# Ledger of designs, part 91: peptides against a protein of PDB entry 4CIC

Target 1, 148 residues: chain A of PDB entry 4CIC
Amino acid sequence: KVSTKGHYGVQAMFDLAQHFGEGPVSLKSIAERQGLSEPYLEQLIAVLRKAGLVKSVRGAQGGYILAREPRDIKVGDIIRVLEGPIAPVESVSQDDPEHSLKFDFSVTKSVWEKVKKSIEEVLDSITLADMLKDAEEAQMAQGYMYYI
Target 2, 147 residues: chain B of PDB entry 4CIC
Amino acid sequence: KVSTKGHYGVQAMFDLAQHFGEGPVSLKSIAERQGLSEPYLEQLIAVLRKAGLVKSVRGAQGGYILAREPRDIKVGDIIRVLEGPIAPVESVSQDDPEHSLKFDFSVTKSVWEKVKKSIEEVLDSITLADMLKDAEEAQMAQGYMYY

## One batch from the design tools (peptide; made by RFdiffusion4, then SolubleMPNN)

Design b2_p18_5_s2 (from b2_p18_5, 12 letters changed)
Fold by OpenDDE base, seed 4:
Structure b2_p18_5_s2 (fold): chain B 148 residues (1-148), chain C 147 residues (1-147), chain A 18 residues (1-18)
Amino acid sequence: as target 1 above (148 residues)
Amino acid sequence: as target 2 above (147 residues)
Amino acid sequence: SFQSGDILQIPSTDELAV
């Protein structure tokens, strides 16, 4: 599962990508545009900043910017930073020793590894630049619908 | 994340596939082989039975069998029965109206739809028969390591 | 309620019927 954290993280990073080159964006403005709570966004941005995907700019016109160009940030990079390694299966909590799932069942593990690989390939194939392009194409398509 | 329910469901269905053609398998025997609690397995089997993936056989030699041949059951079919539609995204509980995520953001939705499609394609490409073959190949490979 | 269904726990707008 891509968590709510991963979803909102991609959404926040996409907002920063849309403003890339325009200067620092305030957390408040991102929160308002993306429908996120500012405190939750602050936690996400802190993680993304620590991972070197986002930079903070200080001052009266301070805020956040992407640390890299949108083409150099994959969706997979964002997800790995926020959620860790892409896991196809929920880790059954090791804490109940009776449910020591000897998941030594190599075949079932192989199924989930195939799913993992497929997810990784998709998420690593999409950059923030690709998302920007898709947004522009969608806006053009909508613009054409309003003019017809 | 495939839920624990999906994982154990695939594991239980694979156990039934390994015994396909041998007659009914008891829930107890599946639970023992797969390291599952019998009550939990009973819940899984009830869902799988209702969906027509498993049949119950009554009597002293009663138990469960696959309702279809292993080649006619995809991993995707098992997951859809146990978990519903393969959703790449956790439903944020609608209950907090303030977080009416107008997820009208078509582009982010498109990313998750691509992930969904990719997962569906993988899970629909794997049958219980494919898993049986992979198990046989793995056992042969292990057998060659011990000689 | 553990919403059991979603391989990726991304917030879906579709209430998976529990």
Scores: peptide ipSAE 0.021, ipTM 0.780, DockQ to the pose 0.178; fails the geometry check
Fold by OpenDDE base, seed 3:
Structure b2_p18_5_s2 (fold): chain B 148 residues (1-148), chain C 147 residues (1-147), chain A 18 residues (1-18)
Amino acid sequence: as target 1 above (148 residues)
Amino acid sequence: as target 2 above (147 residues)
Amino acid sequence: SFQSGDILQIPSTDELAV
């Protein structure tokens, strides 16, 4: 599963993408629109800023902006920044130290590596620009349903 | 991450696949070979049996066998039985009820659905027979490195 | 507590740093 951190991070970045070119967006406004706690969003934004995905703008109309165009930010980039490397299997070593998986079955590992690769390929194939386009298409489709 | 349950379940099923046609395998022997606790393996096998992926054989040489041929068991089948539906995102609703994701952002959901579909396709493309073949190829490759 | 149905956990960066 994408962690809550990754999920909310993508939502916050998508919100910033929707406002790209309109100037800085306040964390409060993002939190309100996305249904996030402001303190939690501050932590996410701090990480995203350090990674160079977001910029802070100071001043009375200060806030945050995307550091790059929506087309230049992949969902995979956001996830890697927030969650680190995509791992398809929980490292069994942490939850039951007595049950060290002694047999790193190379074959089973290869299955999970295939899953990992597949996830990475999907997440790296989706940009914030693609998400914006999908949102516009969905809104148009809803608009057509209200006019029938 | 595939849960420990899914991971160990695939290992246990693969062990049974390696012994397919040789008769029943004891849980103890699977546990020893796979580095699993026997009690944990009992729980996994109980679920797999109930789902019809494994059969129990009673008697002095009793144990477990695959209920179907290795080619007829996908990794995805094992994972779905042990973990349920593949969910790419943690349901935020359970751990923090106050932070109900009020906005089920349809667009963000679609991203995770694409991830889910991709995982399902991969896991459904791999059978226990494919894993057996990969193991044989790996053993042959190792054998060639020792000569 | 791994919730039932969590097939994919992407490890948090904080868990990989230990």
Scores: peptide ipSAE 0.021, ipTM 0.776, DockQ to the pose 0.359; fails the geometry check
Fold by OpenDDE base, seed 1:
Structure b2_p18_5_s2 (fold): chain B 148 residues (1-148), chain C 147 residues (1-147), chain A 18 residues (1-18)
Amino acid sequence: as target 1 above (148 residues)
Amino acid sequence: as target 2 above (147 residues)
Amino acid sequence: SFQSGDILQIPSTDELAV
């Protein structure tokens, strides 16, 4: 499961992508637009900033910006920062050769590794720029439905 | 996350697949081989039985068997039974049209729907028969390293 | 408690040890 933390982290990063090039955005405005509590968003932004995905701008018009262009930030990068590595299937320590139990654990482990790899491939295939494009296409589609 | 319930459920179903055609297997023997508590396994098996993936055999040699051949049980079927539908991204209720918030929610939702679809495709591509084959191949590979 | 918004959490092996 992408945790609630990963979900809201991607949402907050997407809000910053929508405002990319417009200057710094306040946490308050992001929280209001994304339906997040400001204290929760502060925790997310602190982690994202430490990872170098977000920059803080100081001053009267201070706030946050993306540290990179939207095309240079994958959804997978955001998730890895917030949730850690999509958990490596912990190598059950190879050391005890005797128990037949280890082999069955290896086959079930391989199933979860395949699932993990598939999730990583999907999340690494989507950038914030792709999400912006999808948003623009959806807005145009809605606009056409109001003109009919 | 495949829950611990999903993980152990697949493990228990795989044990039953390894013994498919040998007759009923006791919950005690499955629990011992899979490193599971017997009470926890009883709960898993009760759900799997209700879903028609497992059958109970009564008698002195009673226990459990797969209700279908290993090739006819996908890992995705086991997970859906134990965890419910791989959670549809909860549709934030469509009802409040006014807030700009809904559109951003739709794009982020689409990302998670793509992830969900990818997980479903992987889990639906793997049967218990595929897992049995992978186990046999791994046993042969280990046997060749000792020669 | 299935919180409904959670994408399939692959159990980290560390969560199995608790």
Scores: peptide ipSAE 0.021, ipTM 0.775, DockQ to the pose 0.182; fails the geometry check
Fold by OpenDDE base, seed 2:
Structure b2_p18_5_s2 (fold): chain B 148 residues (1-148), chain C 147 residues (1-147), chain A 18 residues (1-18)
Amino acid sequence: as target 1 above (148 residues)
Amino acid sequence: as target 2 above (147 residues)
Amino acid sequence: SFQSGDILQIPSTDELAV
């Protein structure tokens, strides 16, 4: 499961993609559109900014923009920034040495590596530009449902 | 991430697959081989048994066996039994109505559905028989490294 | 405590728990 952080991070980045080229977007406006708390969004944006996915613009019309074009930002990039490496198995907290999953079984490890690879491939195959296109197609499909 | 429950469940099922055809295996022996606590394994086996993936054998040589051949048990079947449906997004607990992830954005939902589908496809493509084969191949490769 | 159903956990801080 994508964490709430990963989910909201992708939503926030997608909101910035929808407004790409329109200038800086305020955190307040993103929070309102995405149904996020502004303080939570500030934390997400701080991480995304530090990773170079988002830029802050200062001034009276200040806010945030994507640091790259939507086509140059993969969902996988967003997730890796927010959540770290895509791991197929929960790292049992180092604090319980007795329950250190001795991944001694190379075979079970290989199953989880296959899952990891599959997730990485999917998330790295989807850009914010692909998401924008999917949104446009979905809006067109909804528009047609009202005209029939 | 597969939970600890899913991980250990796959390990326990794989242990039973390695002993398939040898008769019933005790929970104690599985626990020892897999580095699991016996009480934890009892809980896992109870769920797996209820789902019909394992059978209990009663008697002096009692224990557990796979309910089906290793080729007829997918990793995905084990995970679905232990973890439920493979969900791509954490269901935010219903208890915080303000943070109900309104999956209102069909597009973000579609991303997670693609991830879900990909995971399901992988886990449903791997059987316990495939894992047995991979284990044999790995043992052969280790044997060649010592010569 | 991983709840039953958390096959995909993306942990918030360091490593994506899938």
Scores: peptide ipSAE 0.021, ipTM 0.785, DockQ to the pose 0.335; fails the geometry check

Design b2_p18_5_s3 (from b2_p18_5, 12 letters changed)
Fold by OpenDDE base, seed 4:
Structure b2_p18_5_s3 (fold): chain B 148 residues (1-148), chain C 147 residues (1-147), chain A 18 residues (1-18)
Amino acid sequence: as target 1 above (148 residues)
Amino acid sequence: as target 2 above (147 residues)
Amino acid sequence: SFQSGDILQIPESDELAV
């Protein structure tokens, strides 16, 4: 499962992408716009900052900015930072000597590795810039529905 | 995350696939071979049976069999039975009236829908027969490493 | 119940955290 952490992390990063180039955004304003608790957002932003995806700006108009351009941040990068590597199935303990168990576990493991790879490929194919574009297209589509 | 339930469910179904055509397998024997607790396996098998993926055979040599051939059971079928539909991101409450929130939620939702679709495609591309073949190939490869 | 937003994580451990 993409954890609540991954989900909200992508939302927070997308909010920062929407404000990219406008200067620093306060955690309060992100929390309000994204429906997040400010304390929870602070924890997410701390992790994202440590990973170099977000920068802190100090001062009266301080807050946070993306550390990179939206095109240079993949959704996969955000998820890996927040959740770690898309977890491979832990190898069941090597210590059970029955040859059959080790073998069966290898086949089931390969299924999950294929799933992992597919998720990684999807998440690495989507940037914050792609999300911004999708947002603009959806806004235009909504705008057309209000004017027709 | 594939739940523990999904993981062990696939293991149990794979064990039944390995014994397909040999008759009914006891839950005890599956539990021993797959490193599962028998009570936990009983819960999994009950769900799989209700979904028509497993059949119960009664008698002294009773147990469980696959209800279908291994080629007719996808990993995706097992996961859907055990976990339900690969959950779409529950729509964050439609009720927050701020237009901006609804819009941002739609874009993030589309990311997760793409991930969901990709997972479904992978899981629906793998049958228990494919897993049996992969097992045979791996056994042959191991046999060559010992000579 | 899959909670809202739950994408399939491959279990790191035998505990497939849902």
Scores: peptide ipSAE 0.029, ipTM 0.793, DockQ to the pose 0.169; fails the geometry check
Fold by OpenDDE base, seed 3:
Structure b2_p18_5_s3 (fold): chain B 148 residues (1-148), chain C 147 residues (1-147), chain A 18 residues (1-18)
Amino acid sequence: as target 1 above (148 residues)
Amino acid sequence: as target 2 above (147 residues)
Amino acid sequence: SFQSGDILQIPESDELAV
């Protein structure tokens, strides 16, 4: 399960990717299109902006844009910004002195590190450009179902 | 990050795997070895027992055993029992009628399904027997650092 | 509250004291 924060963060970034090159998008318009509360989106965008994934544009047509091209933003980059390191095994404080307990903890830890690595590999393999392509393909597929 | 329940469930099952063939293990002894509260462990074991991963043995030397060999229990089996399906994307209620919104939701969902699949593949590739082997190898490696 | 969307969170050992 991805956190709500990660999920909605990726949705918001994907919305900005769909409008990439069209100019700044208002938070209100993103919120409406993605079914998000505007106040919650403001918090997400603030974090993403601070991390340099999003830029704020000021003016009469002000709003937000992606700070980089969709191909240069991985889903993993978005998740790391919003949630921190993907699934850090919080070190159970090694303060329990008995050596035997440390060993069992090491084996279990290795399982979770393997899971972490697999998640990172998947999320780092997907860009916003890949998501845009998948969206275009799905729209074309839906269009073909109406012509049949 | 694995849930506490999943993490400790795997630890408890691994402890039972280490004692497989030695007879029933008391919950107290598992709790002591794994640094778990006994009441919490009782709840975990109750779920694992109901799922048929653990058996209760009654008697003077009563306790718990693995219901199957360590090679026949995947980490994924333990996690599914304790947490349910590995990372179901809760369908944000598709009740938003606009077709365009459904599409964006579908693409985002596909990302999370790929993550889910990768987690499942990893956890289904690891048995308690694999964990036992890794433990033995690590113990041997520690023994060699003292020579 | 484990909200429904959370990726696997390994709790730090200290939160089990509740």
Scores: peptide ipSAE 0.026, ipTM 0.782, DockQ to the pose 0.132; fails the geometry check
Fold by OpenDDE base, seed 1:
Structure b2_p18_5_s3 (fold): chain B 148 residues (1-148), chain C 147 residues (1-147), chain A 18 residues (1-18)
Amino acid sequence: as target 1 above (148 residues)
Amino acid sequence: as target 2 above (147 residues)
Amino acid sequence: SFQSGDILQIPESDELAV
C-alpha cells in the first residue's frame, strides 16, 4: 500500500494542479475538497514547500500554488519528497563478512530491486498534467452518460 | 519497502527451493542459513503451509519441503499468502456519496492501481526457479573472478 | 500489528510502502 502520507500528498498536489493559474489556494479549501484534516495538510505542504514543489503566497488572498507547471511535476517527485527515496528493502547489516548468507541475500535483494525499479518507472511516467487530463476525460465520460 | 514478513517469507521459500528434492529441511537449519529467528520462521511456515506452498514431513528426519516445484511457485504467490492481496491504497471509506471528493479520489486511485498492477506483474514474472537460476549464475560469475 | 495487505510498508520517514 502507498502510505497515507504519499496518498494524501498526491491528492493535495493534484488539487493545486486543478487550480493552477487561478492564484493561491487556501489550505482550508484544499482540506475541504480533499477530505483531509487541515493540521495534517499543513505538515504535508511544509515538506512539499521545502522541496520546492509548492510556493506560499502571503496576503489576505494568500495560500499555496504549485512552484512549477503540472507537466513539470511527476508523481514520483512528490513521493520521493514525502517518503524519501524509494529504498530497496533495507539490506540486513552488511557487517558479518564470514557467512554464506550473503549470496542468498543478494538474490532476494535483486527481486526487491526489480519491484522498486518498476514502481519508479510507473511513478516517473505520470505527471500532474497527465492526472488533469485523466480527470477531464472522466468528467466528459460521466457527462455523456447523463445525456443518454 | 517490502514488509519484513514478505522479505523473510521469500528468503525461507528460496531456502526450501535450494534444497528441493533433497528431502525435509528442519526449521532450525533454515533459520541458521537465512539469519532468521526460529520462532518467527515457525509463524511464517505455518501460514505458508496453510496456503499449500509448504508441506510438513513428520519423523526423526522430519521438517519442511516445498509443496510444488520451484517453477510452479511465483514470488507473487508467496507475497499474496503472507501479506494478502496486493491491495491498492485502502480506499478511504466509500461511504460519503455526496461530495465532489469522489472524482479526485478516482484519479488518485488510478495512479495507485497502476503501481499495484506493475508490482503484481513483476512479482508474478519471478518464480523460485528463476531465483535458483540467478543464484547459480551469480556463483559462476564469482568463481570466474577468482581464476 | 502488521495489517494483512501492506506488501510494501513505507516506513514513516523515507520509503514507498505499497
Scores: peptide ipSAE 0.029, ipTM 0.788, DockQ to the pose 0.330; fails the geometry check
Fold by OpenDDE base, seed 2:
Structure b2_p18_5_s3 (fold): chain B 148 residues (1-148), chain C 147 residues (1-147), chain A 18 residues (1-18)
Amino acid sequence: as target 1 above (148 residues)
Amino acid sequence: as target 2 above (147 residues)
Amino acid sequence: SFQSGDILQIPESDELAV
């Protein structure tokens, strides 16, 4: 499961992508649109800002903007910032340094590495621009359902 | 992350695959080889048995065997039995029944569905027989490093 | 405690748990 942190982080970044070029967006407005608590969103945005995915704008119309164009931000970038490395299995091996030397070719480890790679490939294949496009396509599809 | 339950479940099933055709394996022997606690393994095996992936054999040489050939058991089958459906996101939507009706075409939901599908495809592409083959290939590769 | 259905548990720690 994508953590709540990863999930809401992607939602917040997607909200910023939807408003890209419109100027700074307030945390309050993002929180309201995405159904997030403002304090929780502040924590997420702080991490995303530190990672250089988001910029803060100061002033009366202050808020946050994407630091890069939506096409230049992968979902994988957001998840890595919020969740760290995509690890399919907790490396049970970190706690026993002595067992680190056995080439325990854990065939099971290779399964989880394949899962990891697959997740990374998916998340790195999706940009915020792709998500914007998908949203537009979905809105068009809904519009057609109301006209039939 | 694959849960500890999923991880150890796959390890236990792989151990049974390695001994497939040799007769029943004791839980104790699996636990020792896989570094699992026997009580924890008992819980895993109970679930796997109920799902029909494992059979219990009674008697003095009693224990457990795979219920099917290693080629007929996917890693995805094991994970679904132990973990349930591969859900990429906790449906936050379960707590608010009223928000269930909005076609919130959550573009974010579609991302997680793609991740889910990808995981399912990987796990369903790997059988216990594939894992056995990978183990044999790795043992051969290690044998060449010592010469 | 990993609950059933938590194939992708992202632990509370900032590591993406699959």
Scores: peptide ipSAE 0.029, ipTM 0.796, DockQ to the pose 0.331; fails the geometry check

Design b2_p18_5_s4 (from b2_p18_5, 13 letters changed)
Fold by OpenDDE base, seed 5:
Structure b2_p18_5_s4 (fold): chain B 148 residues (1-148), chain C 147 residues (1-147), chain A 18 residues (1-18)
Amino acid sequence: as target 1 above (148 residues)
Amino acid sequence: as target 2 above (147 residues)
Amino acid sequence: SFQSEDILQIPETDELAV
């Protein structure tokens, strides 16, 4: 499960992608459009800014912008910044290393590593530009449904 | 993250796969080999049995066996039984459906659906037989390193 | 403390958390 943090982080970054090139967007505007708590969004944006995915613009028309083009930001980049490395299994507490047959543990671990790799590949294959394109295609499809 | 339940469930099923054809294995023996609490393993095995992945054998030499051949049990089958359907995102509480732009929500949801599908494909591509083979290959590789 | 909910946290509930 993508955490609420990862989910809302991707939503906030996608909102910034939709406004890319239009200038800085206020946190209030993002919060209103995405149905997010403004204080929660402020925490997310602070992390994303520190990671260099978002830039703050100061002034009366200040706010936030993407630090890179939407094509240069992967969903995987957002998730890694917010959640850290994708861990496939909860670290079973190292407390009782003695009794698990080392061999069975290695094979089971390899299964979870395959899952991890697959998730990473998917998240790294999707950019904010891909999400923008998918949004445009969905809008066109809805527009065509209203004209039929 | 695969839950502790999913993790230990796969371990217990793999232990039963290693002993497939040798007769019933006691929960105590599985617990000892896998470093699991016997009471916790009893709960896992009860779920796996109800789902038809494990059979109980009664008697003095009773215990548990795989209900199917290792090749006919996917890791995905074990996980679905223990954890239910793979959900990509925590269900953000339906509480405020009104204000999220329906469109942005749909695109974000599609990302998580792609992740879900990928996980399902991986877990459904790995059988207990594949895990047994990987174990044998790893044992051979270790045996060759000692010579 | 930002609890880094790791991407693959399967919540205690019966749903496979990615």
Scores: peptide ipSAE 0.024, ipTM 0.786, DockQ to the pose 0.119; fails the geometry check
Fold by OpenDDE base, seed 1:
Structure b2_p18_5_s4 (fold): chain B 148 residues (1-148), chain C 147 residues (1-147), chain A 18 residues (1-18)
Amino acid sequence: as target 1 above (148 residues)
Amino acid sequence: as target 2 above (147 residues)
Amino acid sequence: SFQSEDILQIPETDELAV
């Protein structure tokens, strides 16, 4: 599961991908297009910028751009930056060595590790460029339905 | 994400699977073995019982048992009972039809649907019997390292 | 009230929200 923060972070990064090569995009325009509050978006963009996924452009036409090409940014990269490592289950403190609890914990832990790995594989298989392509294909499909 | 509720629910169900065929297990004994509070476990077991995954046995040797064989209970079944449907990202209300928001939302939604599907496939591929087998294999591997 | 919302919150902690 991706948090609201991860979800909105991917939306904001996708908006920047749609405008990649067109110059800097204002936070206001991203917020309006993505249905986000501008203060919340500012917090997300600050984290993404610190991680080197976004660049700030200063000046009268200032704003934000992707720091890399859309094909070089995975959804998994965005999620890891915003959520931290895609961590499986909170390891309850390993501190009590003696109890039989360790073995049952290891088997249940392996289930969550499999889930984690599967999520990572999916998120690392999708780039912002893949999302752009999917958007273009969906837009073409809608356009054809109006001409029939 | 499996919530703490889902995590502990799977632990409790796995404990019942380890004792399957031995008769009813007390909530106290499950709580002690799984490091859970008994009141919290009682809430989990009540939900699992209502969903037909667990049976209550009454009497002096009363307790709980799995309602089905371990091979007939998927981890996904436990999670769906405790967490509800493995929901993708909360659909922000579809209510505002006019804004360009719908298209970008559709593409981002598809990402989360792929993640959801992947999680469902994993959780539905693992039974309590698979977990029992993994436990046995791990126990054998530890036993061989001490000789 | 099954608030569907809570399921998707990746807690800030290293727990993967399914």
Scores: peptide ipSAE 0.023, ipTM 0.775, DockQ to the pose 0.205; fails the geometry check
Fold by OpenDDE base, seed 4:
Structure b2_p18_5_s4 (fold): chain B 148 residues (1-148), chain C 147 residues (1-147), chain A 18 residues (1-18)
Amino acid sequence: as target 1 above (148 residues)
Amino acid sequence: as target 2 above (147 residues)
Amino acid sequence: SFQSEDILQIPETDELAV
């Protein structure tokens, strides 16, 4: 699964992609458009900025921009920054020594590794540019449904 | 992600697959081999039994068996029984109306649907029989490293 | 009525730091 953090992070990054080339976007405006809490978005953006996916612009028209072109940011890059390595299974907390998954079961591990690889391949195949294109196509399709 | 419940459920089902055709296996013996709490395993097995993946055998040599052949049980079947439909994103609890993901963002939804589909395809491509084969191959490979 | 498909939780990354 992708966490709520990953989900909202992708939404916020997509909002920045939609405004790419228009200059810096305020967190408030992103929060309003995406239906996110501004304080929560600030935390997400701080992580994304530290990872070099977002830049902060200072000044009266200050805000945030994508640090790279939308084509150069994969969904997988966003998820890895926010959630770390894509893990297919929940880590059983090492703190319960009695429930230490003796991860010695090589066969079950291989199943989860296959799942992991598949998720990574999908998320690394989708860029913010692909998402922009899909949004444009969806808007055109909706526009055609309203004009007919 | 697969939950801890799904993970241990697959391990327990795999243990039953390894003993398929040998008769009923006690929960105690599964718990010991898999390093699981017996009470926790009992809960997992109860769900798997209700779903028709496992059968309970009564008697002095009572226990559990797979309800179907290992080739007829996909990992995806086990996960769906234990966790429900494979969903790519955590449900933001509907109980916080202020944080209602207006799931109206069709584009982000499509990303997660692609992830979901890929997970389902992988988990539905792996049977307990495939896992048994992989285990045999791994044991043979380890045996060759000792010689 | 959109049935809330029970979405599979990813555990928070703080425990993956081992």
Scores: peptide ipSAE 0.022, ipTM 0.779, DockQ to the pose 0.181; fails the geometry check
Fold by OpenDDE base, seed 3:
Structure b2_p18_5_s4 (fold): chain B 148 residues (1-148), chain C 147 residues (1-147), chain A 18 residues (1-18)
Amino acid sequence: as target 1 above (148 residues)
Amino acid sequence: as target 2 above (147 residues)
Amino acid sequence: SFQSEDILQIPETDELAV
């Protein structure tokens, strides 16, 4: 499962991608469009900014922009910044080191590592530019349904 | 995330796979080997039994067995039984239907659907028999490091 | 309480964070 933090982070970054080249976008405007609370979005944007995915612009028309082009930001980059390393398995507390058959843990761990790798590969294969393209295609498809 | 329930369910099913053909295994023995609480394991096994992945055997040597051969049980089958459909994103409460740009939701949803599909494909590609084989290979590799 | 739909984490603790 992607956390709400990851989900909303991707939504916020996608909103910034949709406005890329149009200048700074206010957090309020993003929050309104994406159905997010502004205080929550502020926390997300602060993390994304610290990670160098977003830049703050100062002034009367201040706000936020993508720090890189949409093609240079993977969904995996956003998720790693917000959630850390994609762990398919929470660290089972190794707190009881004694009697756990070390072996069974290794095999089950390998299953989850395969899942992790698969998730990483998918998320690293999708850029914000890919999402923009998918969005345009979906809008065109909806537009054509109204004209036919 | 695979929940603890999914994780421990796979561990319990794997333990039963390791003992497949040896007869019924007690929940106590599984709990001890896998580091699980017996009451928690009882709940897991009850769900797995209802789903037809596990059978209960009655008698003095009673316990549980796999209901199918290890090769006929995918990890994905276990996870679906315990967790339900693999949802990569919980249902973001569509509670505010009004102003959400329907479109942005569709694109982000498609990303998570791709992740879901990828997880399902991986989990459906791994059987308990594959896990048994990986276990044997790992044991052999450890045995060779000590010689 | 934003129940974060966490990516497939096996929780360390008994609480099934779905």
Scores: peptide ipSAE 0.021, ipTM 0.775, DockQ to the pose 0.136; fails the geometry check

